# Peptides against a protein of PDB entry 3B8E, part 65

Target 1, 230 residues: chain A of PDB entry 3B8E
Amino acid sequence: PFLIFIIANIPLPLGTVTILCIDLGTDMVPAISLAYEQAESDIMKRQPRNPKTDKLVNEQLISMAYGQIGMIQALGGFFTYFVILAENGFLPIHLLGLRVNWDDRWINDVEDSYGQQWTYEQRKIVEFTCHTPFFVTIVVVQWADLVICKTRRNSVFQQGMKNKILIFGLFEETALAAFLSYCPGMGVALRMYPLKPTWWFCAFPYSLLIFVYDEVRKLIIRRRPGGWVE

## One batch from the design tools (peptide; made by RFdiffusion4, then SolubleMPNN)

Design b1_p14_3_s4 (from b1_p14_3, 12 letters changed)
Fold by OpenDDE base, seed 3:
Structure b1_p14_3_s4 (fold): chain B 230 residues (1-230), chain A 14 residues (1-14)
Amino acid sequence: as target 1 above (230 residues)
Amino acid sequence: LEELREKLLKELEE
């Protein structure tokens, strides 16, 4: 999110505090939960692999998969960001290069895509209004990410939801998202303005996309063991 | 969104 902010010179889509909440608050417990995930049901049925070459290849493939998932997460967040700004009169194309004027407190007549003028205060309100939904979008997408990362090969339906720590992680990140979104004073303290409940559902298509993507990937791996997709 | 914006405006003024 921050890279696109710099490259495209758009208004800040996600605050630094929200980023910290993702990295330290949202991701920690889920990451730990994966360490306690049960072994895949077929782990002992697999042929012995070359411990030197196959591990390195697997680590690279996992890294690529996480990179791809991270990109989808970012896309989900930006989708929410652009929807909110569009609802407030700022079309995506109009946001390109707008940051300079957007962040200038002395310019109180920044025009939206429809010619409406926005004061600095109004602009900052809409900017900060984007932070919470962006964060929530990431959390909702992380639900799918965490679930799919339980296994390398087996479907989630095959492995099941047996890890109580994983369930706790999902609860924790959701509770944190709710706290930051709706607790009084978070808008002032953390620039996490409250959002309408409808924004929680905005990310669901992306969560589904990640889930489907990974299930298809795992299906391919099951059909072609030892392939490059594994 | 209008109601939310109005609320947020009030909070920013405090």
Scores: peptide ipSAE 0.013, ipTM 0.534, DockQ to the pose 0.046
Fold by OpenDDE base, seed 2:
Structure b1_p14_3_s4 (fold): chain B 230 residues (1-230), chain A 14 residues (1-14)
Amino acid sequence: as target 1 above (230 residues)
Amino acid sequence: LEELREKLLKELEE
């Protein structure tokens, strides 16, 4: 998120405090939970593989856990960010390069995509309105991402939700998201405006899509072992 | 929410 902010010179999508909450609060327990996930039933039934191949599989799992999850989270967050700004008159293309004028307190006539002029105060309200939904979107996407990362090949329906640590992590991050979103004073203290309940559902279609995609991927792997999808 | 917005607006004006 921060890299895109720098490269594209867009208004800040996620505050520093929110990033810290993600790194230290939201992602910590879920990340640990993956280490305690129950062994996949098909992994234990497999014959010993070549040590080089096993390392490759582990690297792929690590890449999926740390790389792909992070990318999907960022994509989900940015989706919500762009939706909010578009609803307020700022189309994604118009946001490119806008940061310089956006952050200038003395410019009170920044135009949106429809020619409406925005004061500095109005712009900052919209910016801070994005922080909380971005954070919540990450949490919602994490629900799906953590579930799909439980297994390499088996369906979630086959493996089940037996990892109590993972379940606890999901509740913890959700509770934290609710606390930061709705606790009085969070808007002033953390620049996280309270969000309408509807914003919790903004990422659900995206989470569902990645979940379905991963289930289909795993189904293909089970039917065609050794394929390029594995 | 309105009270919060007012507080935040005041902070931005300072």
Scores: peptide ipSAE 0.016, ipTM 0.522, DockQ to the pose 0.043
Fold by OpenDDE base, seed 1:
Order: sequence, then structure tokens, then C-alpha cells
Structure b1_p14_3_s4 (fold): chain B 230 residues (1-230), chain A 14 residues (1-14)
Amino acid sequence: as target 1 above (230 residues)
Amino acid sequence: LEELREKLLKELEE
């Protein structure tokens, strides 16, 4: 997210606090939970391959999978960001290159896509309004990501939710998201403007899409083992 | 929410 912010020169979609909350609050427990997840039934039945070569391949596959998941999460967050800004009059194309003027406190007449002028304070409130939904979007997407990452080939319906740590992680990140979104003073203290409950649902289609995509992917892998979809 | 928005706006004006 921050790289896109720099490259596209758009208003900051994700604040420092939200980044810290993601890195420390939402990613750590789930990552640990996945490490202790029960091995996939088909993986346990496989004879240990050559431990040196297979470890490297597995590490590469895991790294690639986590990298892809992270990119998908970022896309979900940016989707929410663009939706919020568009609803406030800033179309995505208009945001490109706007950062310099957006962040300038002395410019109080930044125009949106419809010619409405925005003061610095008004712009910052909209920016901070994006931070919380971005975070919540990531959390909601992570629900799907955590569930789908439990298995490589088996459906989530086959593996089930047996890891108590994973369940705890889901509750923890959700509770944190709720706290940051609705606790009084979070907007002032953390630059995370309170979230309308409707924004929680904005990420659900995206989360569902990821879930369906992964289930379809896994189904294809099961039907065509050794395919390029792995 | 509106009260929080107002507080945030006041903070930004300082």
C-alpha cells in the first residue's frame, strides 16, 4: 500500500498506526496459528521427499503464496479506499498526482472530480476515514485467507476449523478492528475515523471472491494434479 | 460519529 502511495502520488490510503496494527496485531497470531495447524491429510500420507530439495521448494511456494495473498489483501484495501474517496467526490483518476496538494496545509481549495473545493481539514478527515475501512477490509479478507491457507489441496470443508489458535486469531483481529473502529477517541488518538457498520460489508464480496477462487483452484488441483495452477 | 469528526477537525485546525 505504501509503495503504491509513493508511486501513484495518491493520498495516503493506510496510516502508520493501521500498518502497525496489521503487522503486529492481525498478522502475527494468524501466522503462528498456521504454523501449528494440523498437516493436510494428503501431506501427512506423503513419504518425506528429499528434505533438502523439498524444503526449498516448500519455502518458495509458501513465500509465493504469502506474497500473493498479501497483494490480494492490498488490492482489497485499495478497492475500499477508492470507493470511499469516489463517494466523497474523488474519482481514482483524479487522485493520481494529487498527494502534493492534498498534504499541503496551506492549500484549502483542492478540487474534487466535480469541482467541489476541499479544505485541508476536510481532506484529512476523508483520508483518515479511509484508514479504518482499509484496516477492516484487510481483516475481513484475512478471514478468508486464513481459512484457505490451512490447506494446499483439500477443501476447507474437508480440513475444518480445528486449530484453536487460528480461531483465537480470527476473534482477536476482529475484536481489534471493532475496537479501533468504534471506540471513542480512536479518530483523534490514532487517526482512524470511526467506521460505519456498512463498511464491514464492503469487503465481504471480495473475501467471498477470494474464498471461491481458492476453492476452485484447489478443486482444479485435485482433479489435475501437477498442473500449472499449483 | 459526528462528535468525533468535529473533535478531529478541531485537532486538525490546531
Scores: peptide ipSAE 0.015, ipTM 0.521, DockQ to the pose 0.042
Fold by OpenDDE base, seed 5:
Structure b1_p14_3_s4 (fold): chain B 230 residues (1-230), chain A 14 residues (1-14)
Amino acid sequence: as target 1 above (230 residues)
Amino acid sequence: LEELREKLLKELEE
């Protein structure tokens, strides 16, 4: 998100507070959950053929998979951001390079894609309105991410949802998202304005995409053991 | 939301 912000000079899609909430709130409990996850039954049966080469390959493939998932997650957040701004009159093309004027307190006549003028205060409200949905989108996508991280090869349908800590993690991150989105004063304190409930559904296609992507990946791994996708 | 926006607008003007 930050790289796209620098390259495209768009209004800030994700605030510092939301980043902190992701790093400290939404990622910690899932990480702990994964530490207590039951070992995958097929992994324990597989003896390493070559400990040196197989370890390196596995580390590279895991890093690549997490990198790809992270990119899809970021795309989901940006999608929500662009939809909100478009609904407020700012089309994606118009946002390119707009950051300079957007952040200038002395410019009170920034035009949207339809010629409507926006004051600095109005622009900041819209910007902060994007922060909460972006965060919520990340949380919803993380549901899929957390579920898929449970196994390396087995389908989620085969392994099942037996880890109580995992389930607790899902509820915790959802509760945190709801608290930050709807608790009075969060707009002032954290610059996270209340979210319309409909925006929770905006992330669902991306959550599904991650889930499908991982299931397809795992299916390929099962069909071609030792392939480049592992 | 509208009431909150109005309050925040006032705070930004301060």
Scores: peptide ipSAE 0.013, ipTM 0.486, DockQ to the pose 0.045

Design b1_p14_4_s1 (from b1_p14_4, 9 letters changed)
Fold by OpenDDE base, seed 1:
Order: structure tokens, then C-alpha cells, then sequence
Structure b1_p14_4_s1 (fold): chain B 230 residues (1-230), chain A 14 residues (1-14)
């Protein structure tokens, strides 16, 4: 998010505090849950055939897969961001290079794509309105990520949701997202303004995309054991 | 505030 923010000079899509809430708040319990789940999964039970070569290949493939998932998560967040800003009159092309004027509190006549003038306060409201659904998008996409991380080879449908810690992690992550999204004062404290419940569904296509991506990946692994996709 | 902004935007686009 920050790289695109810097490169495109767009309004900040995700605040630093929100990122910290993701990294330190929402990811902690899921990460612990995965540590327990992986001990029961084929990921840790499968000893590499060659500890030197197969470990390196597996680590690279896992890193690539998670890198791809991370990119899909970011794309989902940015999609939600652009939709919200477009709904408020700022088309994506108009956001390019707008950051300097957007962040200037003395400019109260920044025009949107339709010629409407926006005060600094109004701009910050819509910006902070983007922070919350970006965060929620990450959470919703993380649901799919957590589910797919249960096993390297088997379909999610074969493993099921037996890990109570994972379920608790999903609940905690969702509860935190709801708290940060709807608790009074979060706009002032964390720059996370309330969002309509409908915005939770904006992330679902990307969550599904990650799920389908992983199922296809696993299907390829099952059909071609030892392939480069493993 | 957001709902008010949205309402104003909808009015502006009419």
C-alpha cells in the first residue's frame, strides 16, 4: 500500500495505525493458530526427500505463493479504496498526483472528477473512510488465507475446520475488525471511520479468488507431484 | 458526515 501511495502520489489508502493493527493485532492469533495447525498438517509432517535441495525449493515456492497471495490482498484493498473514492467523486485517474493538494490543509477547494470542491476536512473524512474498508478487506481475504494454509496438498474441503484455535483466530480477527469499524471514537483515535456493512462484501471476490487460486494450485500439485507449483 | 457527503455528491451529480 505504501509503495503505491508513494509511486502514484495518491491519498493514503491505509494508515500506519491501521497497518499496525493488522500486523500486531489481527495477524497474531491467526499466526499462532497456524503454528498449531501446521504441526498437524502435511506441511510439517512431510520430511524433505533431500533436506538441502527440497527444503530450499519448498521455501521458495511457499514464499512465492504467499507473495502472490499478498499481492492479491493488496489488490483487493486498493480495489475497495478506488471504489469508495470513485463513489465519492474521485476517479482513479484523478487521484494520480493529487496527494500533495489532498494533504494540504490550506487548500479547501480541491476538485473531484466532476468539478465538486472538497474542503480539507471532507477529504480527510473520505480518506479515513477508506482506511477501515481496506483493513476489513485484508481481514476478509485473510479468512481465505488462513483456511488455505491448513495444508499444502489437500483441498480445504478435505481438511475441514477442526482447529478450534484457527476458528477462534478468525473470530477474534473479525471481532477486532468490527470493533475498529463501528466503535465510537475510532475515527479520532485510529483514523478508522465507520463503514456500511455492505462494504464487507467488497472483499469477498478477492477472498474467493485466493481460495480458487490455492485450490487450483493444490489441484495441480495433486495431479503433478513434484512439479514447480508445489 | 460521510452520508452527508454522499448525499451532497448524489445531488451534485443530478
Amino acid sequence: as target 1 above (230 residues)
Amino acid sequence: ELEELKRRREEYLK
Scores: peptide ipSAE 0.017, ipTM 0.538, DockQ to the pose 0.045
Fold by OpenDDE base, seed 3:
Structure b1_p14_4_s1 (fold): chain B 230 residues (1-230), chain A 14 residues (1-14)
Amino acid sequence: as target 1 above (230 residues)
Amino acid sequence: ELEELKRRREEYLK
């Protein structure tokens, strides 16, 4: 998010402190929960055909899969960001290069896509309003990521949600998201203004997309064992 | 503040 802020020169979509909360707060418990997840019996029972090459290939495939999911997660966050700004009169194309004027406190007549002038204070309110739903979108997408990561080959419907630690991780992430979104003072401390509950649902299409993508991938793996899609 | 901004925006778009 911060890299895109610099490269595209757009208003800051997510605060650095909030990013740290994601990295340290939301990702740790889920990662631990996955470590305690019982591996698929077929994966653990299969000895590697070649311990050296198969381990490296598997690590690369896992890295690629997580990289793709991470990209979808980031896209979901940015989508929510652009939707909020568009609802407030700033179309995505208009945001490109706008940061310089956006962050200038002495410019109180920044025009939106419709010619409306925005004061510095008004712009900052909208900016900080975007931080919260961006974060919430990441959390909601992480729900799907955690659920799908339980298995490599089996459908979530086949394996089920037996890991109590994983379930706890999902609740912890949700509780943290609710705390950061609605606790008084978060607007000042983290530049995260409260959002309407409807914004929690903005991420659901992306969570569904990840879920469907992974289920299709797993289906292909089951039908073509040893294929390149692993 | 956000609700007020939204209201003003809606009024502007009318």
Scores: peptide ipSAE 0.016, ipTM 0.496, DockQ to the pose 0.045
Fold by OpenDDE base, seed 5:
Structure b1_p14_4_s1 (fold): chain B 230 residues (1-230), chain A 14 residues (1-14)
Amino acid sequence: as target 1 above (230 residues)
Amino acid sequence: ELEELKRRREEYLK
């Protein structure tokens, strides 16, 4: 998110506090849940032909998959960000290069895509209103990520949702997101302004995309064992 | 369209 912020010079899509909440709040319980997940039965039966090279290849493939998932998460967050700003009069193309004027407190007449002028305070309110749904979008996408991480090769439909710790992690993450989004004072303390409930659904296409991506990947692995996607 | 944008802005500013 910060790289795009710097390169495109757009208003800040995700605050530092929200990033910290993701790193410290949302990732901890999921990581624990994965440690207690039962090993996939078919993975345990595989012995590497060459322990050195096959291990390295597998680690690279896993890293690539997580990298791709992270990119999809970021895209989901940015999608939500652009939709909210567009609903408030700032089309995506107009946001390019706008950061300098956007962040200047002495400019109170920044124009949106429709010629409406925005005060500094108004701009910051809408910006902080974008931070919350960006965070929530990440959480919603992480639901799919956590579910798919349960298995390496088998479909989620085959193995099911039997890990209680994983389920607890999903609820904890969601509860944290709701708390940060709707608790009084979060706007002042964390610059996370309240979110319309409808914005929770904005991330669903991306969650579905991750789910489909992983199921397709796993399907390929099952049909072509020893392929580069394994 | 502009009036709708104003209304939406007011909603977020509450």
Scores: peptide ipSAE 0.017, ipTM 0.490, DockQ to the pose 0.049
Fold by OpenDDE base, seed 2:
Structure b1_p14_4_s1 (fold): chain B 230 residues (1-230), chain A 14 residues (1-14)
Amino acid sequence: as target 1 above (230 residues)
Amino acid sequence: ELEELKRRREEYLK
C-alpha cells in the first residue's frame, strides 16, 4: 500500500498506525497459531529425494506462493479503496497525482471526477473512511490465507479445523478488526472511521479466490507428487 | 447520476 501511495501519488489508502496494527496485532497471533498447526503425517514421513535441492525448491515455492497470496491481499485492499472513492466521486484515474493537492489543507476546491469541489475536511473524511475497510479487507482475506496454510498437500476439507489455537487466532483477529472498526474514538486515535457492515463482504471474492487457488494447487500436488507446484 | 452521487457522498460524510 505504501509503495503504491508513493509511486502513484494517490491519497493514502492505509494509515501507518493501521499497518502497525496489522503487523503487531492481526498477524502475530495467526503466525503463532500456524506454528502450532499439526503437521501432515505424510509430510513428516516423506524423505527428501535430495536434501539440498528439494529444500531449496520448497523454500522457493513457499516464497512464491506467499508472494502471490500477498499480492491478492493487496489487490483486495485496493479494490475496496477504489470502490469507496469512486462512490464518492473520485474515479481511479483521477486519483493519480492527486495526493499533493489532496493533502494541502489550504486547497479547498479539489475537484472530483464530476467537477464537484471538495474541502480539505471533506477529503479527509473520505480518506479516513477508506482506512477502516482496507484494514478489514486484509483481515477477511487473511481468514482464507490462515486456513490454507494449515496444510501443504491435503485439502482443508480433508484435514478439517482441528487446531484450537488457529481457531482462536481467527476469532482474535476478527475481534480486533471489529474493535478497531467500531470502537468510539478510533477515528481520532487511529484515523479509522466506522464502516458500514456491508464492507466486510467486499473482501469475500478475494478470500474465495485464495481458497480456490490453494485447493487447486493442493489437488495438483496430490495427483502429481514431486511436481513443480508443491 | 449526479443526484445519486450526492446521496452517496452524504452517506459517507455524515
Scores: peptide ipSAE 0.018, ipTM 0.506, DockQ to the pose 0.049; fails the geometry check

Design b1_p14_4_s2 (from b1_p14_4, 11 letters changed)
Fold by OpenDDE base, seed 2:
Formats: structure tokens, sequence, C-alpha cells
Structure b1_p14_4_s2 (fold): chain B 230 residues (1-230), chain A 14 residues (1-14)
């Protein structure tokens, strides 16, 4: 999120403190839960052909998977961010390069995509309105991502939700999201304004899409072992 | 919509 903020010069989509809460509070337990996930039966039955090279390949695959998860989470968050800003008159293309004027408190006539002028106060309200939904969207996407990452080849329906640690992690991150979204004072302390319940569902279509895509991918892998889709 | 947003968020402003 921060890299896109710098490169595109868009209004800040997520506060630094909130990012730290994601890294330390939201992502840590799910990541640990994945380490304790029940081994996929088809993976565990395979003897490594070369222990040294296969270990390196596995570490690389894990690193790539975590990198991909992070990108998917960011994409989900930005989707919600752009939806909120678009609903308030700022189309995505108009946000490019807008940060300089957006953050200037002395400019009170920043125009949106429809020619409406926004004061500094109004702009900051809509900006901080994006922070909480962005965070919540990451959590919602994490639900799907964690389930997806549970297995490499088997369907989630075949493997089941047996890992108690994973389930606990999902509840913990959801509880944290609810706390940060609805606890009094979070708007002042963390610049996270209270979230309307409807925004929890904003990322669900996206999460569902990626979930379906992954299940289809896994189905193809099972039908054609060793294919390029793996 | 903007008016509603402003009123809703007033209590959280500095």
Amino acid sequence: as target 1 above (230 residues)
Amino acid sequence: KLKELLEERKKYLE
C-alpha cells in the first residue's frame, strides 16, 4: 500500500499504525497457523528426489506464496479504497498525482471527477473513512487466502477445516478488525473511523472469485499432474 | 451523501 501511495501520489489509503497492526496483530497468527496446518497427504507421501534442491525449491515456493498472498490482500484493499473514493466523486484516474493538493490544508477547492470542490476537512474525512474498510477488506481477503493456502492440490472441501489453530487465527483477526472498527476512540487514536456493516461485504465478491479460481486451478492440477498450472 | 458523511464523522474530528 505504501509503495503505491508513493509511486502513484494518491491519497493515503492506509495509516502507518494500521499497517503495523496488520503485520503484528493480524498476519502473525494466521502465518503461524499455516505452519501448523495438516500436511496434504499427497505432498507428504512424496519422497524428495534431491533433499538439498527440493528443500530450496520448497522454501522458494513458500516465499512466493506469501508474496502472492500479500499482493492479493493489497489488491483487495485498494479495490475497496477505490470504490469508496469513487462513490464520493473521486474516480481512480483522477486520484493519480492528487496527493500534493490533497494533503495541502491551504487548498480548499480540490475538485473531484465531477467538478465538486472539496475542503481540506472534507477530504480528510473521506480519506480516514477509507482506512477502516481497507483494513477490514484485508481481513476478509485473508479468510479466503488462508483457506486457499491450506492445500496445494486438494480441494478445501476434501481437506476440511480441521486445524484448530487456523480457526482460532481467523476468529482472532476478525475480532481485532471488529475492535479497531467499532471501539470508541479509534477514529482519533488510529484515524480509523467506524465502519458501516455493509462495508464488510465489499470484498466478498473478490474473495469468492479468487477462491473459485483456486479451486478450479487445483482441479486442473489433480487431473493433469506436473502441468504448468502447478 | 457528503452532508451525511460530514455529520456522521463530526464527532471524530479533532
Scores: peptide ipSAE 0.022, ipTM 0.642, DockQ to the pose 0.041; fails the geometry check
Fold by OpenDDE base, seed 3:
Structure b1_p14_4_s2 (fold): chain B 230 residues (1-230), chain A 14 residues (1-14)
Amino acid sequence: as target 1 above (230 residues)
Amino acid sequence: KLKELLEERKKYLE
């Protein structure tokens, strides 16, 4: 998110503190899940076909899959960002290069895509209005990711442990999202304004996209067992 | 409709 902010010179889509909350709160759960999967694989004494190469290859493939999912999550966040700004008069094309004028406190007549003038304060309110939905979108997309991770291995025992981790992860992410979105003072402290409940649904198409992506991936793996997509 | 919606939203931003 921050890279696109710099490259495209768009208004800041997500605050730095919110990014830190994602990194510390939400990204830890998948990492823990991975660690438990590895530990369970070691406990089950599933002799990897080649213990030296297959473990490394599997870790790389998992890392790549998470990288791809992370990109989809970012796309979901940006989609929500663009929707909010478009609903407030700023079309995506108009946002390109707008950051300089957007962040200038002395410019109080920045025009939106419809010729409406926005004061600095109004612009910042809209900007901060984007932060919370962006975060919530990531959380909702992560719910899908966590559910998908549960189905990666057919072991009943692995599914049991994964289920507890999944439930805990879902709870943690949801609690964090609720806290950041609705606790008083978060607008001042974190520049996260409270969300209308409708914004939670903006992420659902992307959650579906992740499910479709994973099902396609699983289908490819089933058709080519031992292939590079595992 | 869009302009009206934007004006309504602007009122909430003020």
Scores: peptide ipSAE 0.022, ipTM 0.597, DockQ to the pose 0.052
Fold by OpenDDE base, seed 1:
Structure b1_p14_4_s2 (fold): chain B 230 residues (1-230), chain A 14 residues (1-14)
Amino acid sequence: as target 1 above (230 residues)
Amino acid sequence: KLKELLEERKKYLE
């Protein structure tokens, strides 16, 4: 998220504190939960042919998976960010390069995509309005990602949610999201404004798409072992 | 909606 902020010079989509909350609060328990997840029956039944090379391959695969998950989460967050800003008159194309003027306190006539002028205060309200939904979006997407990552080849429907640690992680991250979204003072302390309940659903289509995509991918892998999709 | 949002959230910027 921060890289795109720098590269695209867009208004800050997610505050540093919120990023830290994601990294420390949201990702830790799920990561642990995945480590204790019941391995796929087919993976556990396969003795490593070479413990050293297979461990390295597994570590690389895990690293790639986490990297991909992080990218998907970021994409989900940015989707929500762009939706919020678009609903407030700032189309994605208009946001490119706008950061300098956006962050300037002395410019009170920044125009949106529809020619409306925005004061600094108004802009910051909209900016900070994005922070909480962005975070919540990451959490919602992470639900899907965690469920997806539970299995490499098997459908989620086949393995089910048996890991209590995963369930606890989902609860914890959801509780954290609710706390940050609705606890008084979070707007001042973390620049996370209260979230309308409807914004929780903003990520759901995206999360569903990821879920469907992965289920289709897994289905293809099951039907065509050794294919390029694996 | 925007005016309502601005008014609602203005208190968090002050």
Scores: peptide ipSAE 0.022, ipTM 0.626, DockQ to the pose 0.043
Fold by OpenDDE base, seed 5:
Structure b1_p14_4_s2 (fold): chain B 230 residues (1-230), chain A 14 residues (1-14)
Amino acid sequence: as target 1 above (230 residues)
Amino acid sequence: KLKELLEERKKYLE
């Protein structure tokens, strides 16, 4: 997200607090999931295969999968951001390069895509209105990870443990999202304004995309018997 | 929509 912000020079899609909440909250669940997958992989690798090559292949496959999921999550957040701004008169194309004028407090006549002029205060209200939905979108997209983990062909015991940890993590993230979105004073303290309930649904297509992606990935792995299971 | 948003959110920028 930060790289796209710098490259595209768009208005800030994520506040510093939102970034911290993502880093501290949402990244824990994937990290725990990875740790369990590595442990499972190590248990399966106790057969005397060349431990260096098999470990490297598995780590690469896991890293690639989580990297791709992270990219889809970011895309979901940006989608929500662009939808909110578009509904307020700023089409995505118009946002490119707008950051400099957007952040200038002395410019009170920034035009949107329809010729409406926006004061600095008005622009900041809309910008900060995007921060919470972006975070919430990430949380909703992560719900797909729970389903992904349930469908893995690991031991029932390991799946159960992983599911409990994931459910707890997702609950924590959702509770945090609700707190940041609806607690009085969060707009003043953290620049996270209350979210309309309708914005929670903007993430659902991307959650579905992650689910489909993982099922396709699993299908490919199953069709190549010489890969992971062996 | 903008007017409603401004009225609702102005208190956070004050």
Scores: peptide ipSAE 0.021, ipTM 0.611, DockQ to the pose 0.042

